Peptides against a protein of PDB entry 3VZA. Designs and how they scored, part 17

Target 1, 98 residues: chain A of PDB entry 3VZA
Amino acid sequence: RVERLCKSKELFEERLGLEIRRIHNEQLQFIFRHIDHKDPDKPYMFTLSINEQGDYEVTSCTPPLDCISEFQLKVRETNNFSAFIANIRKAFTALSFK
Target 2, 62 residues: chain B of PDB entry 3VZA
Amino acid sequence: AAYVTQLYYKISRIDWDYEVEPARIKGIHYGPDIAQPINMDSSHHSRCFISDYLWSLVPTAW

## One batch from the design tools (peptide; made by RFdiffusion4, then SolubleMPNN)

Design b1_p10_2_s2 (from b1_p10_2, 3 letters changed)
Fold by OpenDDE base, seed 5:
Structure b1_p10_2_s2 (fold): chain B 98 residues (1-98), chain C 62 residues (1-62), chain A 10 residues (1-10)
Amino acid sequence: as target 1 above (98 residues)
Amino acid sequence: as target 2 above (62 residues)
Amino acid sequence: SEVYELLKKI
């Protein structure tokens, strides 16, 4: 089972171009790649925590997204985490076109 | 890795077929409607195209 | 939510 889980994680990372890792201060870092077709390895990242109130909080976003605060509000309201991540990727994709 | 793989599923709703050759991207997407198969030859596509395609399966409606 | 609990365990 451990081998299967490791393989599963690797497949998701490569195929979705999304890495998820725990970082300091109980935060999660979401790293998107495969966004810019001219530079597939260029990372687009945001960090997420659960604040003292128990709410999702984006603690950083690189490069910055004007829409990230609205998405944070939406995910708090809807609890649709899938749409949250997908919309962030969509926004990063749009940004990559400059 | 158990929890992160569960999170990947909750995000993408994709379940991979782990019994196929590495070059074959095969699985099932469980969207809001009927489940749809995924089956592509990775050698025919760029990494960016593959990722874009898979993410296109994920609804963005809140 | 289920995802909420998952995030805390990663």
Scores: peptide ipSAE 0.700, ipTM 0.962, DockQ to the pose 0.855
Fold by OpenDDE base, seed 2:
Formats: C-alpha cells, sequence, structure tokens
Structure b1_p10_2_s2 (fold): chain B 98 residues (1-98), chain C 62 residues (1-62), chain A 10 residues (1-10)
C-alpha cells in the first residue's frame, strides 16, 4: 500500500503538473508546472493556510493573480476546493500568454 | 502520502490505473454525471498537453 | 469539509 501511495502521488504530480508540499507555519504550497508550453518546468505557485478563523487563506501567489482574492472568497463560500484549484490553474495559464 | 493522494482525488476526481505500463496514462475521471475513461499514450503528447487535457476534465464552476 | 480536514493532516 505504501508503494502504491507513493506511485499515486508521483503520477498525480507528473500528470497534473501539480505538487503539493507542506511548508513552514502550517502552510501548504501548491506548485503548478506544465503551464507554459515554452517552459514546462516554470513553476506557478501559491501558498494556502487555514487562518485563525478557520478559513482558507492564500498567503502568497507567484506570479501574482488579480483574481486570487476573489477565488479565496469563492472557495470560502462554496467549499468547492476542486474548482478553486482548477480556476487558479486556469488563471495561471491565461497569465502565461501575457 | 495517503492524505495527499486523497487530496489529489478530491481535486481532480481521477482514479489512475496502476497496472499499466508507465507510458500509458489510463484511469477514470468521475465527473458530476458519467464517469469517463482516460486512456492516453504519453509518448504522443507533451507534458503540457497532457496536463492541460486532464485539467480540462475538472469543472471550474463554483 | 472533508477536504478541510485533509489539508490539516498533510
Amino acid sequence: as target 1 above (98 residues)
Amino acid sequence: as target 2 above (62 residues)
Amino acid sequence: SEVYELLKKI
């Protein structure tokens, strides 16, 4: 099972181009790759925490996204975390086209 | 890795077929309606195309 | 939320 879990994680990371890491101060780092077809390894990332109120909070976004604050609001309202992540990726993709 | 893989599933709704050759991207996407098969030959596509395709399966409606 | 709880455990 452990081997399967490791394989599963690797498959998701490579195929979705999404890495999820725990970082300092109880934050999660979401790293998107495979966004820019001209530079597939270029990372697009944001960090997420659960604030003192218990709400999702984006603590950083690189490169910055104008829509990230709205997405934070939306995920708090809907609890649709899947859409949250997918929309962020879509926004990063759009940004990569300048 | 158990929790993160669960999270990946919650995000993507994809269940991989782990019994196929590495070059085969095979699985099932569980959308809101009908489950759809995924079956790609990775050697025929760029990493970016593959990722874009898979993410296209994930609804963005809130 | 199940996702919420997962995030805390990662």
Scores: peptide ipSAE 0.704, ipTM 0.963, DockQ to the pose 0.807
Fold by OpenDDE base, seed 1:
Structure b1_p10_2_s2 (fold): chain B 98 residues (1-98), chain C 62 residues (1-62), chain A 10 residues (1-10)
Amino acid sequence: as target 1 above (98 residues)
Amino acid sequence: as target 2 above (62 residues)
Amino acid sequence: SEVYELLKKI
């Protein structure tokens, strides 16, 4: 089981181009790669925490996204975390063309 | 890695086939309506194309 | 939320 879990994580990281890491202050870092076809290793990332009120809170976003605050509101309202992550990736993709 | 792999599934709704050769990307995407197979040769595609394709399976509607 | 609980455990 341990071997499969490790393999599973590696497959998701490579195939989705998404790395998920625990960082300081009880935060999670989401790192997207494979966004820019001309620079596949260029990272697009944001950090997420659960604040004192128990709500999802984006604590950083690099590069910055104008829509991130709205997405934070939407995920709090809908609890659709999948759509939250997918929309962020879509926004990063759009930004890569600028 | 148990919790993070569960999170990946909750995000993507993809279940991989772990018994195939590394170059074969095989699995199932579980959408809200019907399940769809994933079966592609990674040697025929760029990493960016593969990621874009897989993410295209994930609904963005809130 | 199931995801919510997962996030706290990672």
Scores: peptide ipSAE 0.702, ipTM 0.962, DockQ to the pose 0.832
Fold by OpenDDE base, seed 3:
Structure b1_p10_2_s2 (fold): chain B 98 residues (1-98), chain C 62 residues (1-62), chain A 10 residues (1-10)
Amino acid sequence: as target 1 above (98 residues)
Amino acid sequence: as target 2 above (62 residues)
Amino acid sequence: SEVYELLKKI
């Protein structure tokens, strides 16, 4: 099972181009790659925490997204975390076209 | 790794086939309607194309 | 939610 879990994580990271890391101050870092077809390894990332009120809070976004605050509101309202992540990736993709 | 892999599933709704050769991207996407197979040869596509395709399976409607 | 609990365990 341990081998399966390790393999699963690696497959998701490579195929989705999404790495998930726990970082300091009880935050999660979401790192997207494979966004810019001209620079596949260029990272697009945001950090997320659960604040004292128990709500999802985006603590950073690099590069910045104008829509990130709206997405934070939407995920709090809908609890659709899948759509939250997918919409962020879509926004990063749009940004990569400049 | 157990928790993060569960999170990947909750995000993507993809379950991989772990028994196939490394170059084969095979699995099942569990959408809101019916499950759809994933089956592609990674050697025929760029990493960006593969990721874009897989993410295209994930609904963005809130 | 289940995702919420997962996030707190990672």
Scores: peptide ipSAE 0.701, ipTM 0.963, DockQ to the pose 0.807

Design b1_p10_2_s3 (from b1_p10_2 with D1N K4Y)
Fold by OpenDDE base, seed 2:
Structure b1_p10_2_s3 (fold): chain B 98 residues (1-98), chain C 62 residues (1-62), chain A 10 residues (1-10)
Amino acid sequence: as target 1 above (98 residues)
Amino acid sequence: as target 2 above (62 residues)
Amino acid sequence: NEVYELLRKI
């Protein structure tokens, strides 16, 4: 099972181009790759924590997204974490064309 | 790894077929209404195309 | 919130 879990993680990382990493101060780093077709390894990332109120909080976003604050509000409102991540990726994708 | 793989499933709703050859991207996407098979030959596509395609399966409606 | 709990365990 451990071997399968490791394989599963690797498959998701490569196929979705999404790495999820715990970093300092109880934050999670979400790293998107495969965004820019001309530079597939270029990372697009944000960090996420749970604040003192127990709400999702984006603590950084690189490159910055104008819509990230709105997405934070939407995920708090809807609790649709899947849509939250997918919309961030869509926004990064749109940014890569500018 | 158990928790992160669960999170990947919660995000993507994709379940991979782990018994196929590495070059075959095979699995099932579980949408709200329909389960859709995934079956791709990775050698025929770029990494970006594959990722874009898979993410296109994930609804963005809140 | 299942996802919420997963995030805290990663």
Scores: peptide ipSAE 0.732, ipTM 0.964, DockQ to the pose 0.934
Fold by OpenDDE base, seed 5:
Formats: C-alpha cells, structure tokens, sequence
Structure b1_p10_2_s3 (fold): chain B 98 residues (1-98), chain C 62 residues (1-62), chain A 10 residues (1-10)
C-alpha cells in the first residue's frame, strides 16, 4: 500500500503538473507546472493556510493574480475546493499568454 | 502520502489505473455526470497537453 | 468538511 501511495502521488504530480507541499507556519504550497507550453517547468504557485477563524486564506500568489481574492471568497462560500484549484490554474494559464 | 493522494482525488476526481505500462495514462474521471474513462499514450502528447486535457475534465463552476 | 480535514493532516 505504501508503494502504491507513493506511485499515486508521483502520477498526480506529473500528470496534473501540481505539487503540494507543507511549508513553515502551517501553510500549504501549491505549485503548478505545465502551464506555459514554451516553458513547461516554469512554476506558478500559491500558498494556503487556515486562519484563526478556520477559513481558507491565500497567503501568497506568484505570479500575482487579480482574481485570487475573489476565489478565496468563493471557496469560503461554496467549499468547492476542486473548483478553487481549477480556477486558479485557469487564471495562471491565461496569465501565461501575456 | 495517503492524505495528499486523497486530496488529489478530491481536486481532480481522477482514479488512476496503476497496473498499466508507465507510458499509458489510464484511469477514470468521476465528474458530476457519468464517469468517463481516461486512456492516453503519453508518448504521443506533450506534458502540457496532458495536464491541460486532464484539468479540462475538472469543472470550474462554483 | 472532508477537504478541510485533509488539508490539516498533510
């Protein structure tokens, strides 16, 4: 089972181009790659924490996204974490064309 | 690793077939409607295309 | 929330 879990994580990382890491101060780092077709390894990332109120809070976004605050509001309202991540990737994709 | 893989499933709703050749991207996407199979030869596609395709399966409606 | 709990355990 351990081997399967490790393989599963690696498959998701490669195929979705999404890495998830725990970093300092109880934050999670979400790193997207495979966004820019001209530079597939270029990272697009944001960090997420759960604040003292228990709400999702984006603590950083690189490169910055104008829509990230709205997405934070939406995920708090809907609890649709899947749509949250997918919309961020969509926004990063749009940004890569500039 | 168990928790992160569960999170990947909650995000993507994809369940991989782990018993196929490494170059074969095979699994099932469990969207809001009927489940759809995934079956690709990775050697025929760029990494970006594969990722874009898989993410296209994930609804963005809140 | 299931995802919420997962995030706290990662």
Amino acid sequence: as target 1 above (98 residues)
Amino acid sequence: as target 2 above (62 residues)
Amino acid sequence: NEVYELLRKI
Scores: peptide ipSAE 0.736, ipTM 0.964, DockQ to the pose 0.912
Fold by OpenDDE base, seed 3:
Structure b1_p10_2_s3 (fold): chain B 98 residues (1-98), chain C 62 residues (1-62), chain A 10 residues (1-10)
Amino acid sequence: as target 1 above (98 residues)
Amino acid sequence: as target 2 above (62 residues)
Amino acid sequence: NEVYELLRKI
């Protein structure tokens, strides 16, 4: 089972171009790659925590996204975490063309 | 890695076929509608294309 | 919810 879980994680990381890591202060770092077709390894990332009120909170975003605060509001309202991550990736993709 | 793999599934709704050859990207996407298969030859596509395609399967409606 | 609990355990 351990081998299968390790393989699963590797497949998701490579195929989705998304790495998920725990970092300091009880935060999660989401690192997107394969965004810029001219530079596939260029990272686009944000960090997420659960604040004292129990709400999702984006603590950083690199590069910055104007829409990130709106997405934070939306995920709190809808609890649709899948759409939250997908919309962030879409926004990073749009940014890569500027 | 159990929790992170579960999170990947909650995000993407993709379940991989782990027994196929390494170059084959095979799995099932479980959307709101009927489940649909994924079946790609990675040697025929760029890494960016593959990722873009897979993410296109994930609904963005809130 | 499930995702909430997963995030806290990673």
Scores: peptide ipSAE 0.737, ipTM 0.964, DockQ to the pose 0.912
Fold by OpenDDE base, seed 4:
Order: structure tokens, then C-alpha cells, then sequence
Structure b1_p10_2_s3 (fold): chain B 98 residues (1-98), chain C 62 residues (1-62), chain A 10 residues (1-10)
């Protein structure tokens, strides 16, 4: 199972172009690649924590997204984490077209 | 990697076929209504196209 | 919330 889990993680990272990292101060970093077709390795990323109230909180977003605060509100209301991540990727994609 | 792979599934609802040759992207996407097979030759597509396609399977409705 | 708990374990 361990070997499969390692392979699974690698497949998701490459195929979805999404890397998930644990970073300092109990935060998670979500790194999207394969967004810009002209520069597939260009990272689009945000960091996420669970604050003292137990709520999802976006602590950084690079490049910045105007919609990120609204998405944070939506995920708190709906608990639809899948839609949260998918909408962020959609927004990064739109941003890559400049 | 158990927790992160579980998270990937919760995000994408994709289950990969791990026994297929590396160049074949094969799996199942479990949507809210129906399950759809994924079966594509990675050598025929760019990395960006593949990612865009897979993410297109994930609903964005809240 | 299972996703919530997953995030805390990563």
C-alpha cells in the first residue's frame, strides 16, 4: 500500500498539476502548475490555515486573486472544498490570459 | 502520503488505474450523478491540456 | 467534516 500511495501522490501532482505542502505555522501550501500553456512550470499558489475559530483562512495568494476572499466565504458556508480548489484554479487560469 | 492522497480524491473525485502503462492516463471520475471513465494517451497531449481536461471534470458549483 | 480533519493531519 505504501508503494501505491507514493505512486498515487506523484500521479495526482503531475496530472492535476497540483502540489500540496505542509509549511510553517500549521499552514498548507497549494501550488498549481500547468496553468499557463506558454510557461507550464510557472507556479500559481495560495496558503491555507485553520484559524483559532476553526475556519478556513487563506493566508496568502500569489499571484493575488480578487475573488479569493469570496471563495473563502463560500467554502466556510458550504464546506465544499472541491469547488473551492477548482474555482481557485479556474481563477488562476483566467488570470494567466492577462 | 495516505492523508494527502485522500485529499486529492476528495478534491478531484478521481481514482487512478495504477496497473496501466505509464503513458496511459486511465481512471474513473466519480461525479455527483454519474461515473465517467478516463482513458487517454499522455504522449498525444501537453501537460497543460491534460491538467485542464481533468480539472474540467470537477464541478465548480458551490 | 472529513476534509477538515484530513487537512489537520497533513
Amino acid sequence: as target 1 above (98 residues)
Amino acid sequence: as target 2 above (62 residues)
Amino acid sequence: NEVYELLRKI
Scores: peptide ipSAE 0.736, ipTM 0.964, DockQ to the pose 0.832

Design b1_p10_2_s4 (from b1_p10_2, 3 letters changed)
Fold by OpenDDE base, seed 2:
Structure b1_p10_2_s4 (fold): chain B 98 residues (1-98), chain C 62 residues (1-62), chain A 10 residues (1-10)
Amino acid sequence: as target 1 above (98 residues)
Amino acid sequence: as target 2 above (62 residues)
Amino acid sequence: NEVYELLKKI
């Protein structure tokens, strides 16, 4: 099972171009790649924590997204984490064409 | 890895077929209505195309 | 929330 779990993680990372890492101060780093077709390894990332109130909080976003604050609000309201991540990726994709 | 793989599923709703050759991207996407198969030959596509395609399966409606 | 709990465990 451990081997399958490792394989599963690797498949998701490569195929979705999304890496999820625990970083300092109880934060999660979400790193998108495969966004820029001219530079597939260029990272687009944000960090996420659960704040003192127990709410999702985006603590950084690189490159910055104008819509990230709205998405933070939406995920708090809907608890649709899937849509949250997908919308961020869509926004990064749009930004790559800027 | 157990928790992160569960998270990947919760995000993507994709269940991979782990018993196929590495060049074959096979799985099932479980959308809100019907499940749809994924079956791609990775050698025919760029990494970016593959990722874009898979993410296109994930609804963005809140 | 299941996802919420998963995030805390990663």
Scores: peptide ipSAE 0.742, ipTM 0.963, DockQ to the pose 0.853
Fold by OpenDDE base, seed 5:
Structure b1_p10_2_s4 (fold): chain B 98 residues (1-98), chain C 62 residues (1-62), chain A 10 residues (1-10)
Amino acid sequence: as target 1 above (98 residues)
Amino acid sequence: as target 2 above (62 residues)
Amino acid sequence: NEVYELLKKI
């Protein structure tokens, strides 16, 4: 089972171009790659924590996204984490064309 | 790794077929509608195309 | 919710 789990993680990382890492101060770092077709390894990332109120909080976003605060509000309201991540990727994709 | 893989599923709703050759991207996407198969030859596509395609399966409606 | 609990365990 351990081997399967490791393989699963690797497949998701490569195929989705999304790495998820635990970092300091109880934060999660989400790193998107495969966004810029001219530079597939260029990272687009944000960090997420659960604040003292128990709410999702984006603590950083690189490069910055104007829409990230709205998405934070939306995920708090809907609890649709899938849409949250997908919309962030969509926004990063749009940014890569500039 | 158990929790992160569960999170990947919750995000993507994709279940991979782990018994196929490495170059074969095979699985099932469980969207809000009927489940759809995924079956690609990775050698025919760029990494960016593959990722874009898979993410296109994920609804962005809140 | 379920995702919320998962995030806390990663």
Scores: peptide ipSAE 0.740, ipTM 0.963, DockQ to the pose 0.832
Fold by OpenDDE base, seed 3:
Structure b1_p10_2_s4 (fold): chain B 98 residues (1-98), chain C 62 residues (1-62), chain A 10 residues (1-10)
Amino acid sequence: as target 1 above (98 residues)
Amino acid sequence: as target 2 above (62 residues)
Amino acid sequence: NEVYELLKKI
């Protein structure tokens, strides 16, 4: 089972181009790759925490997204975390087309 | 790894077939309606295309 | 919710 779990994580990372890491101060780092077709390894990242009030809080976004604050509001309202992540990726994709 | 793989499933709603050849991307996407199969030959596509396709399965409606 | 609890365990 441990072997399968490790394989599962690797498959998700490669196929979705999404890496999820725990970092300092009880934060999660979400790293998107495979966004820019001209530079597939270029990372697009945001960090997330649960604040003292228990709410999702985006603590950083690189490159910055104008819509990230709205998405934070939406995920707090809907608890649709899947849509939250998907919309962020969509926004990063749009940003890659300069 | 158990928690992060569970999170990947909650995000993507994809369950992989772990018994196929490495070049075969096979699984099931569990959308809000009916489950749909995933079955791709990775050697025929770029990494970016594969990721874009898989993410296209994930609804963005809040 | 379920995702919320998962995030706190990662």
Scores: peptide ipSAE 0.741, ipTM 0.964, DockQ to the pose 0.833
Fold by OpenDDE base, seed 4:
Structure b1_p10_2_s4 (fold): chain B 98 residues (1-98), chain C 62 residues (1-62), chain A 10 residues (1-10)
Amino acid sequence: as target 1 above (98 residues)
Amino acid sequence: as target 2 above (62 residues)
Amino acid sequence: NEVYELLKKI
């Protein structure tokens, strides 16, 4: 099972172009790649924490997204974390077309 | 790795077939209405195309 | 919230 779990993580990272990392101060970093077809390795990322109130909080976003605060509100309201991540990727994709 | 792989599933609703050759991207996407098979030859596509395609399977409706 | 609890464990 351990081998499968490692393989699973690798497959998701490569195929979705999404890396998920634990970082300092009890935050998670979500790193998207494969966004810019001209520069597939260019990272698009945000960090997420659960604040003292127990709410999802985006603590950084690079590059910045105008819609990120609205998405934070939406995920708090709906608890649809899948849509939250997918919409962020969609927004990063749109941003890459500058 | 167990928790992060569970999170990947909760995000994507994709379950991979781990027994196929590395160049074959095979799995099942479990959408809200119907499950759809995934079966691609990765050598025929760019990394960006593959990721875009897989993410296109994930609903963005809240 | 299943995802919520999962995130806390990562």
Scores: peptide ipSAE 0.740, ipTM 0.963, DockQ to the pose 0.823

Design b1_p10_3_s1 (from b1_p10_3, 7 letters changed)
Fold by OpenDDE base, seed 4:
Structure b1_p10_3_s1 (fold): chain B 98 residues (1-98), chain C 62 residues (1-62), chain A 10 residues (1-10)
Amino acid sequence: as target 1 above (98 residues)
Amino acid sequence: as target 2 above (62 residues)
Amino acid sequence: DVSIYEQLLK
């Protein structure tokens, strides 16, 4: 089971181009790669916590996204975490073309 | 790694087939309506194409 | 204090 879990993590990281790290103060760092086809290893990142009220809170975003505050509101309203992450990736992709 | 793999499933709704050769990307995406098979030869595609394709399976509607 | 993973997956 341990070997399966390790393999699963590696497959997701490579295939989705998404690395997830737990960092200080009980936060998660989401690192997207494979965004820019001309520079596949360029990282696009955001960090996430759950505040004292129990709400999702984006604590950083690099590069910055104008839409990130709206997405934070939407995920709080819908609790659709999958759409939240997918929309952020979509926004990073759009940003890479500018 | 148990928590992070569960989180990957929560995000992507993809379950991989772990019994195939490394170059074969095989699995199932569990969408809101129907399950869709994934079956790709990674040697025929760029890393960016593969990731873009897989993410295209994930709905962005809130 | 519950870990962020547990909070997200709960």
Scores: peptide ipSAE 0.634, ipTM 0.960, DockQ to the pose 0.539
Fold by OpenDDE base, seed 3:
Structure b1_p10_3_s1 (fold): chain B 98 residues (1-98), chain C 62 residues (1-62), chain A 10 residues (1-10)
Amino acid sequence: as target 1 above (98 residues)
Amino acid sequence: as target 2 above (62 residues)
Amino acid sequence: DVSIYEQLLK
C-alpha cells in the first residue's frame, strides 16, 4: 500500500503538473507546472487555508490572479473544490499567454 | 501520502491504472456522467499537452 | 489543530 501511495503521488504530480505541499500554519501550497508550453517548469502557485469559520481562504497567489477572490467566493458557495482548482489552473493558463 | 492522493482524486476524479508500463497513461475519469477511460502513450506527447488534456477532463462549471 | 487535509476531505 505504501508503495502504491508513493507511486500515485508521483503520477499525479507529473501527469497533472500539480504538486501539493503542506506548509506552515496548516496551509496547502498548490504548485502548477506544465502551464507555459515554452517554459514547462515555470511554477504557478497559490496557498490555501481554512479559516476559523471553516471557509476556504487563499492566502497567496503567485503570479497574482484578478479572479482569485471571485473563485474563493464561488468555492465557498458551491463547495466545488474540483472546479475551484481547475478554474485556477485555467486562469494561470490564460495568464501565461500574456 | 494517503491524504494527498485522496486530495488528488477529489480534485481530478481520476483513478490511475498502476499495473501498466510507465509510458502508458491509463486510468479512469469519473465525471458526473459516465466514467471515461484514459489511455495514452506519454512518449508521443509533451508534458504540457498531457497535463492540459487531463485537466480538460475536469469540469470548470461551479 | 485538525489537519488541513482532514478538513478538506471530510
Scores: peptide ipSAE 0.637, ipTM 0.960, DockQ to the pose 0.558
Fold by OpenDDE base, seed 1:
Structure b1_p10_3_s1 (fold): chain B 98 residues (1-98), chain C 62 residues (1-62), chain A 10 residues (1-10)
Amino acid sequence: as target 1 above (98 residues)
Amino acid sequence: as target 2 above (62 residues)
Amino acid sequence: DVSIYEQLLK
């Protein structure tokens, strides 16, 4: 099972181009790659925590996204975490063309 | 690794087939309606194309 | 403190 879990993580990281790290103060760092086809290794990242009220909170975003605050509101309203992450990737993709 | 793999599933709704050759990207995407198979030869595509394709399976509707 | 993973996966 341990071997399978390790393989699963590696497959997701490579195929989705998404690395997930737990960092200080109980936060998750989401690192997107494979965004810019001309520079596949260029990282696009944000950090996420759950605040004292139990709500999702984006604590950083690099590069910055104008829409990130709205997405934070939407995920709090809908609890659709999948759409939240997917929309962020979509926004990073759009940003890479500029 | 158990928690992070569970999180990947929560995000993508993808379950991989771990018994195939490394170059074969095979699995199932579990959407809200019908499950769809994934079956790609990674040697025929760029890493960016593969990622874009897989993410295209994930609904962005809130 | 409860792990962030546990909080997200509830």
Scores: peptide ipSAE 0.637, ipTM 0.959, DockQ to the pose 0.579
Fold by OpenDDE base, seed 2:
Structure b1_p10_3_s1 (fold): chain B 98 residues (1-98), chain C 62 residues (1-62), chain A 10 residues (1-10)
Amino acid sequence: as target 1 above (98 residues)
Amino acid sequence: as target 2 above (62 residues)
Amino acid sequence: DVSIYEQLLK
């Protein structure tokens, strides 16, 4: 099962172009690649924590997204974490076209 | 790795078929209504196309 | 503190 779990993580990372890392202070770093077709390895990333109130909080976003604060509000309202991540990727994709 | 793979499922709602050859991207996407199969030959697509396609399966409606 | 993974997955 350990081998399966490792394989699963690798498949998700490659196929979704999304790497998830746990970093300092109980945060998750989400690193998107495969966004820019001209530069597939270019990372687009944000970090996420759960604040003292128990709410999702985006602690960084690189490159910056104007919509990230709105998405943070939306995920707090809806608790739709899937849509939250998908919308961020959509926004990064749009940004890559400049 | 258990937690992160569970998180990937929570995000994507995709369950991979782990018994196929590496070049085959096969699985099931579990949407709100009907589960849809995924079955791609990765050798015929770029990494970016594959990722874009898979993410297109994930609803963005809040 | 509870792991962020555990909190997200509840």
Scores: peptide ipSAE 0.633, ipTM 0.960, DockQ to the pose 0.533

